# Peptides against a protein of PDB entry 2N1D: the designs that were tried, part 46

Target 1, 169 residues: chain A of PDB entry 2N1D
Amino acid sequence: EVKVKIPEELKPWLVDDWDLITRQKQLFYLPAKKNVDSILEDYANYKKSRGNTDNKEYAVNEVVAGIKEYFNVMLGTQLLYKFERPQYAEILADHPDAPMSQVYGAPHLLRLFVRIGAMLAYTPLDEKSLALLLNYLHDFLKYLAKNSATLFSASDYEVAPPEYHRKAV

## One batch from the design tools (peptide; aimed at target 1 K11 L80)

Design b1_p27_3 (made by RFdiffusion4)
Pose (drawn by RFdiffusion4):
Structure b1_p27_3 (pose): chain A 169 residues (1-169), chain P 27 residues (1-27)
Amino acid sequence: as target 1 above (169 residues)
Amino acid sequence: AELEEILEYFLEKLKEFPPDYLSEEPE
């Protein structure tokens, strides 16, 4: 199976997010302003601002769109805990206009890369095509971890009260 | 264009997976 090193800079964050959901019994039931799409656009324009190009412009642009669609096909199914099912229906009902790539903010973005390596093990392309994909994915994760101090806000996870657990049982 | 084709191929294949929810600690 494909071995992909998830950024060790973000591993403490991954464990922190998991720790908050499972151990701390905290849930993310609110729409974040720092959202995945905004970060995607920020990274997409970042590569352009350093070196204004046409050939790499659409490359970064569609790869970002690829992460967007990849995230959309996994977010509510593959990238979600069973304990987040209540907050999913809640946020979806309260804010049916807002995309999930926005309301769940940056903490849920890292989950994509964790599961996408497994699913891409069942769809094995050659090393070269996969290398270009992982190249840009790792490049994004490098930038993601670089600005992660003002990027991720796991402090918004609030402990789910017993009344709220009634929606999980 | 080659990169776009690869991205579309992966997206098609990824849509074939059934839902699987997170449970374990990540590494």

Design b1_p27_3_s1 (made by RFdiffusion4, then SolubleMPNN; from b1_p27_3, 11 letters changed)
Fold by OpenDDE base, seed 3:
Structure b1_p27_3_s1 (fold): chain B 169 residues (1-169), chain A 27 residues (1-27)
Amino acid sequence: as target 1 above (169 residues)
Amino acid sequence: DELKELLKKLLEALKTFPPEYLTERPE
């Protein structure tokens, strides 16, 4: 199994995220104030501002594109807790043609990296290519950790209304 | 170049994921 290391700073957030949804019966506010597209764009701009060469800038863009695509593919089927399913259904009804990277935010994006290691195990990548990919993924995760104070907050969640609870049983 | 090819391979690999990754998770 391919192991993607989550920064220690972000591991407690994964627990808090889980607790907010499954135990406290809260929902992440959607559409996200800071969606996945915006987060990835900020990351790309951050990397470019550090004086990277044109070639390195291109590499960052490819990584961003890959993360975005995987998020959009996996969000609906793999990254949601059961309690979030009714909310997701409403989002699909209201935004049928919008990619989920434009709707969801940092907490759900971080969940992708919990699952991505297992997904990479099914890819026919040589050791060198896999190491390269992992380096970029870890670099992005470090960026998330660096900006965790602004990206991850319990205040972005709200208690689900009573009518929602009836849908989520 | 190298990352572009890698991305392409990753996208193609999505088609070969086990059904459990392509369908809604239980619970």
Scores: peptide ipSAE 0.078, ipTM 0.721, DockQ to the pose 0.312
OpenDDE base, seeds 1, 2, 4, 5: peptide ipSAE 0.075, 0.069, 0.072, 0.068; ipTM 0.691, 0.700, 0.680, 0.681; seed 2 fails the geometry check

Design b1_p27_3_s2 (made by RFdiffusion4, then SolubleMPNN; from b1_p27_3, 10 letters changed)
Fold by OpenDDE base, seed 2:
Structure b1_p27_3_s2 (fold): chain B 169 residues (1-169), chain A 27 residues (1-27)
Amino acid sequence: as target 1 above (169 residues)
Amino acid sequence: SELKELLDKILEELKKFPPEYLEEEPE
Protein backbone atom coordinates (compact mmCIF):
# COMPACT_ATOMS: atom_id res chain seq x y z
CA GLU B 1 0.00 0.00 0.00
CA VAL B 2 0.88 3.64 -0.33
CA LYS B 3 1.07 5.28 3.05
CA VAL B 4 -0.35 8.77 3.26
CA LYS B 5 0.86 9.91 6.63
CA ILE B 6 -1.80 11.67 8.62
CA PRO B 7 -0.32 14.15 11.08
CA GLU B 8 -0.57 13.01 14.67
CA GLU B 9 -2.52 16.14 15.51
CA LEU B 10 -5.34 15.04 13.23
CA LYS B 11 -5.61 11.40 14.20
CA PRO B 12 -7.66 12.06 17.34
CA TRP B 13 -10.06 14.10 15.26
CA LEU B 14 -10.66 11.20 12.92
CA VAL B 15 -11.77 9.17 15.90
CA ASP B 16 -14.00 11.97 17.14
CA ASP B 17 -15.54 12.33 13.70
CA TRP B 18 -16.23 8.61 13.58
CA ASP B 19 -17.75 8.67 17.05
CA LEU B 20 -19.96 11.67 16.40
CA ILE B 21 -21.47 10.12 13.30
CA THR B 22 -21.61 6.41 13.93
CA ARG B 23 -22.12 6.22 17.68
CA GLN B 24 -23.67 9.52 18.67
CA LYS B 25 -25.78 9.64 15.49
CA GLN B 26 -24.92 13.24 14.75
CA LEU B 27 -24.51 14.93 11.39
CA PHE B 28 -22.05 17.49 10.19
CA TYR B 29 -23.91 20.75 9.63
CA LEU B 30 -24.44 21.32 5.92
CA PRO B 31 -23.77 23.38 3.98
CA ALA B 32 -20.49 23.77 5.77
CA LYS B 33 -19.67 27.16 7.21
CA LYS B 34 -16.13 26.55 5.95
CA ASN B 35 -16.37 24.44 2.82
CA VAL B 36 -13.64 22.54 1.01
CA ASP B 37 -13.35 25.19 -1.67
CA SER B 38 -12.63 27.80 0.96
CA ILE B 39 -10.11 25.61 2.76
CA LEU B 40 -8.22 24.96 -0.46
CA GLU B 41 -8.31 28.63 -1.34
CA ASP B 42 -6.89 29.55 2.03
CA TYR B 43 -4.16 26.99 1.58
CA ALA B 44 -3.24 28.37 -1.81
CA ASN B 45 -3.15 31.89 -0.46
CA TYR B 46 -1.07 30.74 2.47
CA LYS B 47 1.49 29.21 0.13
CA LYS B 48 1.49 32.34 -2.00
CA SER B 49 2.06 34.58 0.98
CA ARG B 50 5.21 32.70 1.87
CA GLY B 51 6.94 34.08 -1.19
CA ASN B 52 7.07 31.01 -3.36
CA THR B 53 8.37 31.23 -6.89
CA ASP B 54 5.95 31.48 -9.76
CA ASN B 55 6.65 27.89 -10.59
CA LYS B 56 5.83 26.76 -7.08
CA GLU B 57 2.67 28.83 -7.01
CA TYR B 58 1.55 27.25 -10.24
CA ALA B 59 2.14 23.82 -8.83
CA VAL B 60 0.14 24.65 -5.73
CA ASN B 61 -2.78 25.76 -7.85
CA GLU B 62 -2.67 22.51 -9.76
CA VAL B 63 -2.56 20.52 -6.56
CA VAL B 64 -5.49 22.47 -5.15
CA ALA B 65 -7.48 21.83 -8.30
CA GLY B 66 -6.56 18.17 -8.16
CA ILE B 67 -7.56 17.70 -4.56
CA LYS B 68 -10.84 19.46 -5.25
CA GLU B 69 -11.66 17.10 -8.07
CA TYR B 70 -10.63 14.08 -6.02
CA PHE B 71 -12.98 15.16 -3.29
CA ASN B 72 -15.85 15.84 -5.64
CA VAL B 73 -15.70 12.43 -7.27
CA MET B 74 -15.15 10.50 -4.06
CA LEU B 75 -17.37 12.21 -1.49
CA GLY B 76 -20.60 10.49 -2.36
CA THR B 77 -19.17 7.06 -3.05
CA GLN B 78 -16.18 6.69 -0.73
CA LEU B 79 -16.16 9.23 2.10
CA LEU B 80 -19.52 8.82 3.84
CA TYR B 81 -20.61 6.67 6.71
CA LYS B 82 -23.87 4.84 6.07
CA PHE B 83 -25.64 7.08 8.55
CA GLU B 84 -24.79 10.09 6.38
CA ARG B 85 -26.46 8.76 3.22
CA PRO B 86 -29.89 10.34 3.75
CA GLN B 87 -28.23 13.68 4.35
CA TYR B 88 -26.26 13.31 1.15
CA ALA B 89 -29.44 12.50 -0.76
CA GLU B 90 -31.04 15.65 0.57
CA ILE B 91 -28.01 17.68 -0.45
CA LEU B 92 -28.20 16.32 -3.98
CA ALA B 93 -31.87 17.25 -4.16
CA ASP B 94 -31.39 20.74 -2.77
CA HIS B 95 -28.13 21.52 -4.55
CA PRO B 96 -28.13 19.51 -7.77
CA ASP B 97 -25.63 21.73 -9.57
CA ALA B 98 -23.26 22.38 -6.70
CA PRO B 99 -20.02 20.46 -6.38
CA MET B 100 -19.66 18.75 -3.05
CA SER B 101 -16.56 20.83 -2.35
CA GLN B 102 -18.92 23.76 -1.92
CA VAL B 103 -21.13 21.88 0.51
CA TYR B 104 -18.90 19.76 2.74
CA GLY B 105 -16.04 20.83 4.97
CA ALA B 106 -12.82 19.84 6.66
CA PRO B 107 -13.86 16.56 8.30
CA HIS B 108 -14.96 15.00 5.05
CA LEU B 109 -11.93 16.40 3.27
CA LEU B 110 -9.68 14.74 5.80
CA ARG B 111 -11.41 11.43 5.17
CA LEU B 112 -10.20 11.67 1.59
CA PHE B 113 -6.62 11.35 2.74
CA VAL B 114 -7.46 8.35 4.85
CA ARG B 115 -8.87 6.56 1.82
CA ILE B 116 -6.67 7.71 -1.02
CA GLY B 117 -3.57 5.80 0.02
CA ALA B 118 -5.02 2.40 -0.71
CA MET B 119 -6.31 3.61 -4.03
CA LEU B 120 -2.93 5.00 -5.04
CA ALA B 121 -1.46 1.56 -4.53
CA TYR B 122 -3.45 0.40 -7.54
CA THR B 123 -2.48 3.36 -9.69
CA PRO B 124 0.47 2.73 -11.98
CA LEU B 125 2.85 5.45 -10.88
CA ASP B 126 6.61 5.48 -10.95
CA GLU B 127 8.44 6.14 -7.73
CA LYS B 128 9.38 9.65 -8.74
CA SER B 129 5.81 10.66 -9.51
CA LEU B 130 4.48 9.04 -6.39
CA ALA B 131 7.03 10.78 -4.22
CA LEU B 132 6.15 14.11 -5.76
CA LEU B 133 2.46 13.59 -5.18
CA LEU B 134 2.95 12.49 -1.61
CA ASN B 135 5.07 15.53 -0.90
CA TYR B 136 2.25 17.80 -1.99
CA LEU B 137 -0.40 15.85 -0.14
CA HIS B 138 1.66 15.81 3.03
CA ASP B 139 2.27 19.51 2.73
CA PHE B 140 -1.45 20.13 2.55
CA LEU B 141 -2.10 17.83 5.48
CA LYS B 142 0.48 19.75 7.44
CA TYR B 143 -1.52 22.87 6.74
CA LEU B 144 -4.68 21.21 8.00
CA ALA B 145 -2.89 20.18 11.16
CA LYS B 146 -1.62 23.69 11.69
CA ASN B 147 -5.17 25.03 11.45
CA SER B 148 -6.90 22.11 13.12
CA ALA B 149 -8.26 24.19 15.99
CA THR B 150 -10.41 26.21 13.60
CA LEU B 151 -11.16 23.52 11.04
CA PHE B 152 -12.24 20.64 13.23
CA SER B 153 -14.81 21.02 15.99
CA ALA B 154 -17.55 18.89 17.45
CA SER B 155 -19.70 22.02 17.52
CA ASP B 156 -20.02 21.71 13.76
CA TYR B 157 -22.14 18.62 14.30
CA GLU B 158 -25.74 18.38 15.38
CA VAL B 159 -28.05 15.67 16.61
CA ALA B 160 -30.05 14.12 13.80
CA PRO B 161 -33.80 14.55 14.20
CA PRO B 162 -36.09 11.58 14.75
CA GLU B 163 -37.35 11.76 11.18
CA TYR B 164 -33.81 11.29 9.94
CA HIS B 165 -33.37 8.08 11.87
CA ARG B 166 -36.33 6.58 10.04
CA LYS B 167 -34.66 7.41 6.74
CA ALA B 168 -31.38 5.90 7.84
CA VAL B 169 -32.79 2.45 8.65
CA SER A 1 2.02 20.42 -17.19
CA GLU A 2 3.46 17.12 -16.19
CA LEU A 3 2.06 17.56 -12.70
CA LYS A 4 -1.40 18.23 -14.10
CA GLU A 5 -1.19 15.09 -16.17
CA LEU A 6 -0.22 13.11 -13.11
CA LEU A 7 -3.10 14.51 -11.11
CA ASP A 8 -5.52 13.80 -13.94
CA LYS A 9 -4.30 10.25 -14.21
CA ILE A 10 -5.04 9.68 -10.57
CA LEU A 11 -8.45 11.27 -10.93
CA GLU A 12 -9.39 8.83 -13.65
CA GLU A 13 -8.31 5.92 -11.52
CA LEU A 14 -10.32 7.15 -8.55
CA LYS A 15 -13.45 7.16 -10.67
CA LYS A 16 -13.09 3.43 -11.23
CA PHE A 17 -13.45 2.36 -7.63
CA PRO A 18 -16.83 0.99 -6.63
CA PRO A 19 -18.81 2.62 -3.84
CA GLU A 20 -17.72 1.75 -0.34
CA TYR A 21 -19.01 3.11 2.94
CA LEU A 22 -16.86 4.10 5.87
CA GLU A 23 -17.70 2.20 9.02
CA GLU A 24 -14.61 1.16 10.93
CA GLU A 25 -12.94 3.22 13.58
CA PRO A 26 -9.97 4.96 12.03
CA GLU A 27 -6.53 3.89 13.15
Scores: peptide ipSAE 0.664, ipTM 0.951, DockQ to the pose 0.835
OpenDDE base, seeds 1, 3, 4, 5: peptide ipSAE 0.660, 0.655, 0.661, 0.650; ipTM 0.949, 0.948, 0.949, 0.948

Design b1_p27_3_s3 (made by RFdiffusion4, then SolubleMPNN; from b1_p27_3, 11 letters changed)
Fold by OpenDDE base, seed 3:
Structure b1_p27_3_s3 (fold): chain B 169 residues (1-169), chain A 27 residues (1-27)
Amino acid sequence: as target 1 above (169 residues)
Amino acid sequence: DELKKLLDKILEELKKFPPEYLTEEPE
């Protein structure tokens, strides 16, 4: 298995996210006030403001595009807890052509990085290519950790109504 | 470039993966 290291600052949030959804039966409010597209755009702009070379800037843009696409592919099938499935179904029904990166936010984006390592283990990558990718992924995760106070909040969740509980059986 | 090729390759592989939701256990 390919190990993608989650910053220690974000590990407690993963537990809180899990607890809010599975134990407290809450749902992340959708559409997110700060969606994945916006987060990735902010990251790209942040890297640009740091005075990167043209080559590095191009690489960052490619990584951002890749993360966005990976998220959109994996959200519905890989990144949801069972309790969230009815919510996702409603989102798909209401917005069938909308990319999920415009709907979901930081918590679900972070879940991608929990799963991506296992997925990468099944892809034929040489050591140099894998190391390069991991460096970019870890750099982005470091950015998430730096901005965690504004990106991750329990106030973005709300208690699911009884009607939802019946759908989530 | 090489990075773009790598990312495209990974994406193609990810699309082939079967559905698997997160478990109800902490990860």
Scores: peptide ipSAE 0.139, ipTM 0.686, DockQ to the pose 0.812
OpenDDE base, seeds 1, 2, 4, 5: peptide ipSAE 0.083, 0.136, 0.136, 0.107; ipTM 0.662, 0.698, 0.693, 0.674

Design b1_p27_3_s4 (made by RFdiffusion4, then SolubleMPNN; from b1_p27_3, 11 letters changed)
Fold by OpenDDE base, seed 4:
Structure b1_p27_3_s4 (fold): chain B 169 residues (1-169), chain A 27 residues (1-27)
Amino acid sequence: as target 1 above (169 residues)
Amino acid sequence: SELVELLKKILEELKKFPPEYLEERPE
């Protein structure tokens, strides 16, 4: 398994997210007040503001594009707790053409990085390529950790109504 | 670029994984 280090600041949030959904039967409010697209845009702007060269700016844009596409591919199939499936189905019905990066927010984006390590183990990558990817992923995770106070909040969740519980078998 | 090609390769591979629900407490 490929080890993707999650910053210590974000590990407690992963547990809180898990608890809110699976144990407290709450749902993240959708569409997100701050969606994945906006988070990635802020990250890109942050990196550009630090005086990066043109080449570095290009690399950041590619990283953002990659994470965005990765999220959009993986959200519905890999990043949801079972309790969230009815909500996802409703989102698909109401917004069939919207990418999930425009609907979901920071908590689900963070889940992406929990899963990626295990999945990378099945991807044929040489050591140099793997190291390069990990460096970019860790840099983004550091950004999420730095902004965790504004990105992650239990107040973004709400108790699922009784009718939802009947759908969530 | 090297990064672009790497990301594309990874994404294509990831699309092959079967659906799986999250259920366990994160480590």
Scores: peptide ipSAE 0.255, ipTM 0.816, DockQ to the pose 0.792
OpenDDE base, seeds 1, 2, 3, 5: peptide ipSAE 0.249, 0.250, 0.234, 0.249; ipTM 0.800, 0.804, 0.806, 0.808

Design b1_p27_4 (made by RFdiffusion4)
Pose (drawn by RFdiffusion4):
Structure b1_p27_4 (pose): chain A 169 residues (1-169), chain P 27 residues (1-27)
Amino acid sequence: as target 1 above (169 residues)
Amino acid sequence: SLLEELKEKAEELPNKLEEDILKVAEE
């Protein structure tokens, strides 16, 4: 199976997010302003601002769109805990206009890369095509971890009260 | 396309997010 090193800079964050959901019994039931699509656009424009190009412009642009669609096909199914089911239906009902790539903010973005390596093990392309994919994915994760101090806000996870657990049982 | 294959697998495969997180953390 494909061995992909998830950024060790973000591993503490990955464990932190998991620790909050499972161990701390905290849930993320609110729409974050710092959302995945905004970070995607930020990274997409970042590559352009350093070196204004046409050939790389659409390359970064569609790869970012790829992450967008990749995130959309996994977010509510593959990137979600069973304990986040109540908050999912809650946020979806309260804010039916807002996309999930926005309301769940940056903490849920890292989950995509954790699961996508597994699913891409069942769909094995050659090393070269996969290398270009992982190249840009790791490049994004490098930038992601670089600005992660003002990027992730796991502090918004609030402990789910017993009354709220009624929606999980 | 790769996206179509990924969508197919997203439907076929169970969610193992916690297991994959623990596996990555043990690395």

Design b1_p27_4_s1 (made by RFdiffusion4, then SolubleMPNN; from b1_p27_4, 12 letters changed)
Fold by OpenDDE base, seed 5:
Structure b1_p27_4_s1 (fold): chain B 169 residues (1-169), chain A 27 residues (1-27)
Amino acid sequence: as target 1 above (169 residues)
Amino acid sequence: SLLDKLAELAKKLPNELEKLIEEVAAE
């Protein structure tokens, strides 16, 4: 099995995120003030500013594009807790043509990396290519950990109103 | 693309997010 390791400093956030949604009945504020597209763009720019060559920049852009695409397809079916489904339905109704990477933010993006490793096991990538991809994924996760204070905050959540609870049966 | 194909497959799989989060927390 392909293993994508979550940085230790981000593991507590995954638990807090789960707790905020499932036990405290809160919702991440949507549309996100800083969406997935913006986070990925910041990462790409960060890598560029670190003195990457043109080839490395191209590789980073490809990884970013891949993460974005995978997030957009996985969000609705794989990255939501049951309590979040009515909110997702409302988002789809209000923004039918918008990619979810423009709506959701860091917490949901982090959830992707909990699932992506198992999916990579089904890819026909050779050992070298897979190792390279994993290096980039871990590098990105390290970036998220470095910026966790600004990317992950309970203040981005709000208590769901009573009318929402009636929908979230 | 390969990514698209994998994504389509993922859409057919059960949502195991909560279970996987628990596993991550236990590591």
Scores: peptide ipSAE 0.364, ipTM 0.892, DockQ to the pose 0.741
OpenDDE base, seeds 1, 2, 3, 4: peptide ipSAE 0.352, 0.354, 0.359, 0.354; ipTM 0.888, 0.891, 0.891, 0.891

Design b1_p27_4_s2 (made by RFdiffusion4, then SolubleMPNN; from b1_p27_4, 10 letters changed)
Fold by OpenDDE base, seed 3:
Structure b1_p27_4_s2 (fold): chain B 169 residues (1-169), chain A 27 residues (1-27)
Amino acid sequence: as target 1 above (169 residues)
Amino acid sequence: SLLEKLRELAKKLPNRLEELIKEVAAE
């Protein structure tokens, strides 16, 4: 599969996120205070503020759109732990037409990059396109790492209520 | 469309999130 390297700064967070959900039986608070759409918008604005040409700006917009699309496609089936399934079901029931990029936040977005490589392996991209995409994905991950203090926090999680626990395990 | 293909693929692929994160943690 296509290898997407996770920055060293973010690897511990993936473990913490996993621990919060799977071991501590907590849930990320939804809807996210800062959703994926907002994070991607911030990234795009960040890139545009650094003196990008029209072509670079266009490319950034496409990358942002692509990440959003992949996230929305993969969230429900690829980016959730078993314990999060009831929460997801509730979200779908309450917001059947809302893209998950408007509901979920940074932790789940980061999970995308753990799994996106497999998806890219099944996508017919030429070498040039793939290389360009990977460069932008790594650039975005670097952005997440740079802003990790504000994007990733255990305080965004909460202990699931007893009613939830009964149907989740 | 590509989006439709991706959706179908996402449904077919096994969820290996926990396994992959364990691999990341082991690096």
Scores: peptide ipSAE 0.416, ipTM 0.904, DockQ to the pose 0.728
OpenDDE base, seeds 1, 2, 4, 5: peptide ipSAE 0.404, 0.409, 0.409, 0.406; ipTM 0.900, 0.903, 0.902, 0.900

Design b1_p27_4_s3 (made by RFdiffusion4, then SolubleMPNN; from b1_p27_4, 10 letters changed)
Fold by OpenDDE base, seed 4:
Structure b1_p27_4_s3 (fold): chain B 169 residues (1-169), chain A 27 residues (1-27)
Amino acid sequence: as target 1 above (169 residues)
Amino acid sequence: SLLDKLRKLAEELPNRLEELIEEVAAE
């Protein structure tokens, strides 16, 4: 299995996110005020501002596109806690053609990196390509850690209403 | 396509999110 290391700065947030949903029975407000598409765009622009060459910029764009696709593929089946399933069903009903990267935000994006290693293990990448991808994934995670104060907040969650609890079995 | 393969894989893999979060926190 491919292991993706989560920065120490973000590990507490993963626990807090888990606690907010599973223990406190809260839901991340959807659609996100800052969705995954926007976060990835900001990262790409950040890398560009660091003086990357055209080749480096191309590589970043490919990584961003890849992260987006993986997120959209994995969100519904791999990145949700049981309590979030009714919310997801409502999103699908209201926005059937919208990619989830336009609906969900930073917390769910971070969850991707907890699970993406399993997906990469089944991806036909040579050792060199995999190493390069992992380097970019870790670089992106460092970016999330650097901007964690603005990307991750308990104020983006809300207490689920009573009627939600009844269908969240 | 690769996307189709990824979608199929995502459907077939068990959801171990909570367990994996605990593992990350324990590191």
Scores: peptide ipSAE 0.384, ipTM 0.893, DockQ to the pose 0.715
OpenDDE base, seeds 1, 2, 3, 5: peptide ipSAE 0.377, 0.384, 0.384, 0.369; ipTM 0.889, 0.892, 0.891, 0.890

Design b1_p27_4_s4 (made by RFdiffusion4, then SolubleMPNN; from b1_p27_4, 11 letters changed)
Fold by OpenDDE base, seed 2:
Structure b1_p27_4_s4 (fold): chain B 169 residues (1-169), chain A 27 residues (1-27)
Amino acid sequence: as target 1 above (169 residues)
Amino acid sequence: SLLDKIRQLAEELPNRLEELIEEVAAE
């Protein structure tokens, strides 16, 4: 198993996110006020502003691109709770050409890191490449933790209307 | 490619999000 360590600061949010959706029957407001693309861009700019070498900058860009791609291919099948499926269907209908990284935000992005580790274990990545990738993933998670106050808020969720409940059951 | 493999896995593997969140919560 490939273990992606979630920062302690973010673990409670994962639980809160789960609770808001599955138990309180709320939905994350879409399209996100701050989408995944924006978060990744901010991270990249943050790393660049720290005076990194060209090689490090290139690596950051590649990691950002990879995270975006992974998110986009995994969101629909791996990163949604059952209650969120009707919302996702509506998003696909209304935004057929938009990548999900432009629609969803920080909470769903964080869910990626809960799932991606086990999936990477089934890929042909060598140990060195995997270790390098994990280092960058952890670095990004650290960034999310530092900015958690602005990225994660229950106020970004709202109670689903009764008509939605009928679709979700 | 790696991305292709991830796509394949995303389609083939069951969604275990809730289970995995429970595991995180238990840590």
Scores: peptide ipSAE 0.496, ipTM 0.915, DockQ to the pose 0.802
OpenDDE base, seeds 1, 3, 4, 5: peptide ipSAE 0.395, 0.495, 0.492, 0.486; ipTM 0.893, 0.914, 0.915, 0.914

Design b1_p27_5 (made by RFdiffusion4)
Pose (drawn by RFdiffusion4):
Structure b1_p27_5 (pose): chain A 169 residues (1-169), chain P 27 residues (1-27)
Amino acid sequence: as target 1 above (169 residues)
Amino acid sequence: EEEEELEEEVEEMEEDLEESAEELEEE
């Protein structure tokens, strides 16, 4: 199976997010302003601002769109805990206009890369095509971890009260 | 040792996500 190193700079964050959901019994039931699409656009324009190009412009642009669709096909199914099911229906009902790539903010973005390595093990392309994919994915994760201090806000996870657990049982 | 423990906790997190995904597929 494909071995992909998830940024060890973000591993403490991954464990922190998991620790908050499972151990701390905290849930993320609110729309974040710092959302995945905005970070995607920020990274997409970042590569352009350093070196204004046409050939790489669309390349970054569609790869970012690829992450966007990849995230959309996994967010509510593959990137979600069973304990987040109540908050999912809650946020989806309260804010049916807002996309999930926005309301869940940056903490849920890292989950995509954790699961996408597994699913891409069942769809094995050659090393070269996969290398270009992982190249840009790791490049994004490098930038992601670089600005992660003002990027991720796991502090918004609030402990789910017993009355709220009634929606999980 | 700290890094090995952190890798184990990442693996546990990955298992939880997989299990949660399997439950959604079953539904």

Design b1_p27_5_s1 (made by RFdiffusion4, then SolubleMPNN; from b1_p27_5, 13 letters changed)
Fold by OpenDDE base, seed 2:
Structure b1_p27_5_s1 (fold): chain B 169 residues (1-169), chain A 27 residues (1-27)
Amino acid sequence: as target 1 above (169 residues)
Amino acid sequence: SEQEELDKRVEEAAKALEESAAEILAE
């Protein structure tokens, strides 16, 4: 069984995000001011600026691509609280061909790492490859933690209107 | 402890996502 450890700096945000949605009945503003694509691009550029070798740069790009792919596949079915489903349905209707990594932002991206461990346990990766992947995932999470002040804010959420509550059965 | 409570709340959030996902799969 594979478990991705969430940095201590980000644990409070996971709880706040959960509380904002499920208890306070708020919704993350979409489309995100800073979407997942942008966050991943910034991370890749950050890693490149550190003077990595060509091989390491390639690995970072592959990891970024992988995170993006997993996010886009998992968002609708694995990363939403029940209350968020009507919002997602509206997004799909308005943007049927848009990858969710262009719509959603940091909070939903962080949720990926809560859920991805179970998926990785069934991936056909050898022990060495899995260890390398986990190292990069943890490295990325550290990056999110370093930039948490700009990536995570309760001001990115709004109270859902009454008509939305009726749809969220 | 505060850490134990925080970890508990994280698990609750994770459980809520899992339950939501399970409902979607059942539809």
Scores: peptide ipSAE 0.673, ipTM 0.941, DockQ to the pose 0.877
OpenDDE base, seeds 1, 3, 4, 5: peptide ipSAE 0.670, 0.667, 0.672, 0.665; ipTM 0.941, 0.939, 0.941, 0.940

Design b1_p27_5_s2 (made by RFdiffusion4, then SolubleMPNN; from b1_p27_5, 9 letters changed)
Fold by OpenDDE base, seed 4:
Structure b1_p27_5_s2 (fold): chain B 169 residues (1-169), chain A 27 residues (1-27)
Amino acid sequence: as target 1 above (169 residues)
Amino acid sequence: MEDEELEERVKEAEEALEESAKELLAE
């Protein structure tokens, strides 16, 4: 089993996100004001500014690309609460060719790291490659934690309208 | 929030997300 550790600073947000959606019946505003693509780009630039070598930059870019791909593959089937499914269906109808990393934002990206461990367990990676990947995933999570005040906010959610509740059932 | 309570809530959130995914697969 592969387990990705969530930083303590982000654990309260996972709870708040869960509560906002499932109990308060709110929805994250879409398209996100800061989408996953932008967050990953900021991370890559942050790593670059820290004086990474060419090899380190390459590794970061590969990790960013990987996170993006995993997110886009997993969002619709693995990263949504049931209440969010009608919203997702609407997004697909309105933007059928857009990758979800251009639509969704930080909360859903964080959910990826809750779920990605199971997928990684089925990925044919050698032990060394898996360890390296996990190190970068944890590094990225630390980045999210450091910037959590700007990336995660309840104000990015809104109360779902009555007609939405009928669809969500 | 106390650490133990927080961990419990996190686990509950994770389980809820997992359950949602399982339900979708079952449809």
Scores: peptide ipSAE 0.604, ipTM 0.919, DockQ to the pose 0.817
OpenDDE base, seeds 1, 2, 3, 5: peptide ipSAE 0.594, 0.592, 0.599, 0.595; ipTM 0.915, 0.916, 0.916, 0.916

Design b1_p27_5_s3 (made by RFdiffusion4, then SolubleMPNN; from b1_p27_5, 18 letters changed)
Fold by OpenDDE base, seed 4:
Structure b1_p27_5_s3 (fold): chain B 169 residues (1-169), chain A 27 residues (1-27)
Amino acid sequence: as target 1 above (169 residues)
Amino acid sequence: SAQAELDARVAEAAAALEEDAAAIAAE
């Protein structure tokens, strides 16, 4: 099994996110003020600003593209709590052709890394390639941890209205 | 320990997400 380690700084957030949605019945405000595309772009720029070689820059871009693709594929089916399904349905209805990386933000992106390990186990990658990928994923997670104060906030959630609760049953 | 408790809660959150994903797949 492929294990993606979550930075200690982000572990509390995973719990808080889970609590906000499932217990407090709140929803992440959509469309996100800072969407996944923006976060990935910031990461790429951050890596570039650190004086990466051309090869490293290329690798970062590929990793960013990969994360984006996985996110867009997995969001609707694997990264949502049941309570969030009506919201997702509304998003699809309003923005049927928009990639979810342009709609959702950091909390859902973080959920990807909780779920992606199982999928990577079935990816046809040799051990060396997989290790390299994991290193990049961990590097990205460290970036999220470093910027967690600005990326993760309970203020980005809102209490779902009563009519929403009926839909979420 | 506090760390063990945190890890347990993370695991619980992950399990809940997995469970909900399974439910979504069953729709």
Scores: peptide ipSAE 0.638, ipTM 0.938, DockQ to the pose 0.823
OpenDDE base, seeds 1, 2, 3, 5: peptide ipSAE 0.627, 0.628, 0.627, 0.627; ipTM 0.935, 0.935, 0.935, 0.935

Design b1_p27_5_s4 (made by RFdiffusion4, then SolubleMPNN; from b1_p27_5, 9 letters changed)
Fold by OpenDDE base, seed 4:
Structure b1_p27_5_s4 (fold): chain B 169 residues (1-169), chain A 27 residues (1-27)
Amino acid sequence: as target 1 above (169 residues)
Amino acid sequence: SEEEELDKRVEEYKEGLEESAEELLKE
């Protein structure tokens, strides 16, 4: 299996995210104040500001596009806890044409990197291409870790109302 | 150790997410 290493700084957040949803029965506020699209855009701009050449800029853009694509494909089927499914259904009903990268935020984006390794294991990439991709994914994760104080907050979650609990059973 | 405990909790997180995904795929 392809292993994607999660930075130590982000491991506590994964636990907190899990606890907020599954134990405390809270939901991430949607649409996100800062969605996945904006996070990826900020990362791309950050990389460009560090003196990257045109070729490096192209590579970053391709990685950003890839992350966005994988997120939009995997969110509904791979990145949600059971408790979050009614919320997702409401989002689809209200915004059927909106990509989920415009609705969801940092916590769900981080979940992608927990699951993406298994998906990449079945992707027909040569060893060199896979290694390069993994390097970029780890670089992005380092960026998330560096900005974790602004990207991850329990205040972005809300206690689900009683009527929601009935739908989630 | 604290590191080992954290890794254990992360694995519990991963398992929960996988279980949810598997249930959806079976529907």
Scores: peptide ipSAE 0.134, ipTM 0.751, DockQ to the pose 0.842
OpenDDE base, seeds 1, 2, 3, 5: peptide ipSAE 0.130, 0.126, 0.118, 0.124; ipTM 0.747, 0.745, 0.739, 0.743

Design b1_p27_6 (made by RFdiffusion4)
Pose (drawn by RFdiffusion4):
Structure b1_p27_6 (pose): chain A 169 residues (1-169), chain P 27 residues (1-27)
Amino acid sequence: as target 1 above (169 residues)
Amino acid sequence: EEVEEVAEDLEESAEELEEEEEEEEEE
């Protein structure tokens, strides 16, 4: 199976997010302003601002769109804990206009790369095509971890009260 | 190992969701 090194700079964050959901019994039931699509656009424009190009412009642009669609096909199904089901229905009902790539903010973005390596093991392309994919994915994760101090806000996870657990049982 | 654990928990949650969706379709 494909071996992909998830950024060890973000590994403490991955465990922190998991620790908050499971161990700390905290849930993310609120729409974050720092959202996945905004970070995607930020990274997409970042590559352009350093070197204004046409050939790489659409390349970054559609790869970012790829992450967008990849995130959309996994967010509520593959990138979600069973304890986040109550908050999912809650946020979805309260804010039916807002996309999930926005309301769940940056902490849920890292989950995509964790699961996408597994699913792409069942769909094995050659090393070269996969290398270009992982190249840009790792490049994004490099930038992601670089600005992660002002990027991720796991502190918004609040402990779910017993009355709220009634929606999980 | 920590990353695998988080990945397994996400996978188990996803399997449980698939089972629930199948049961709803059968009903």

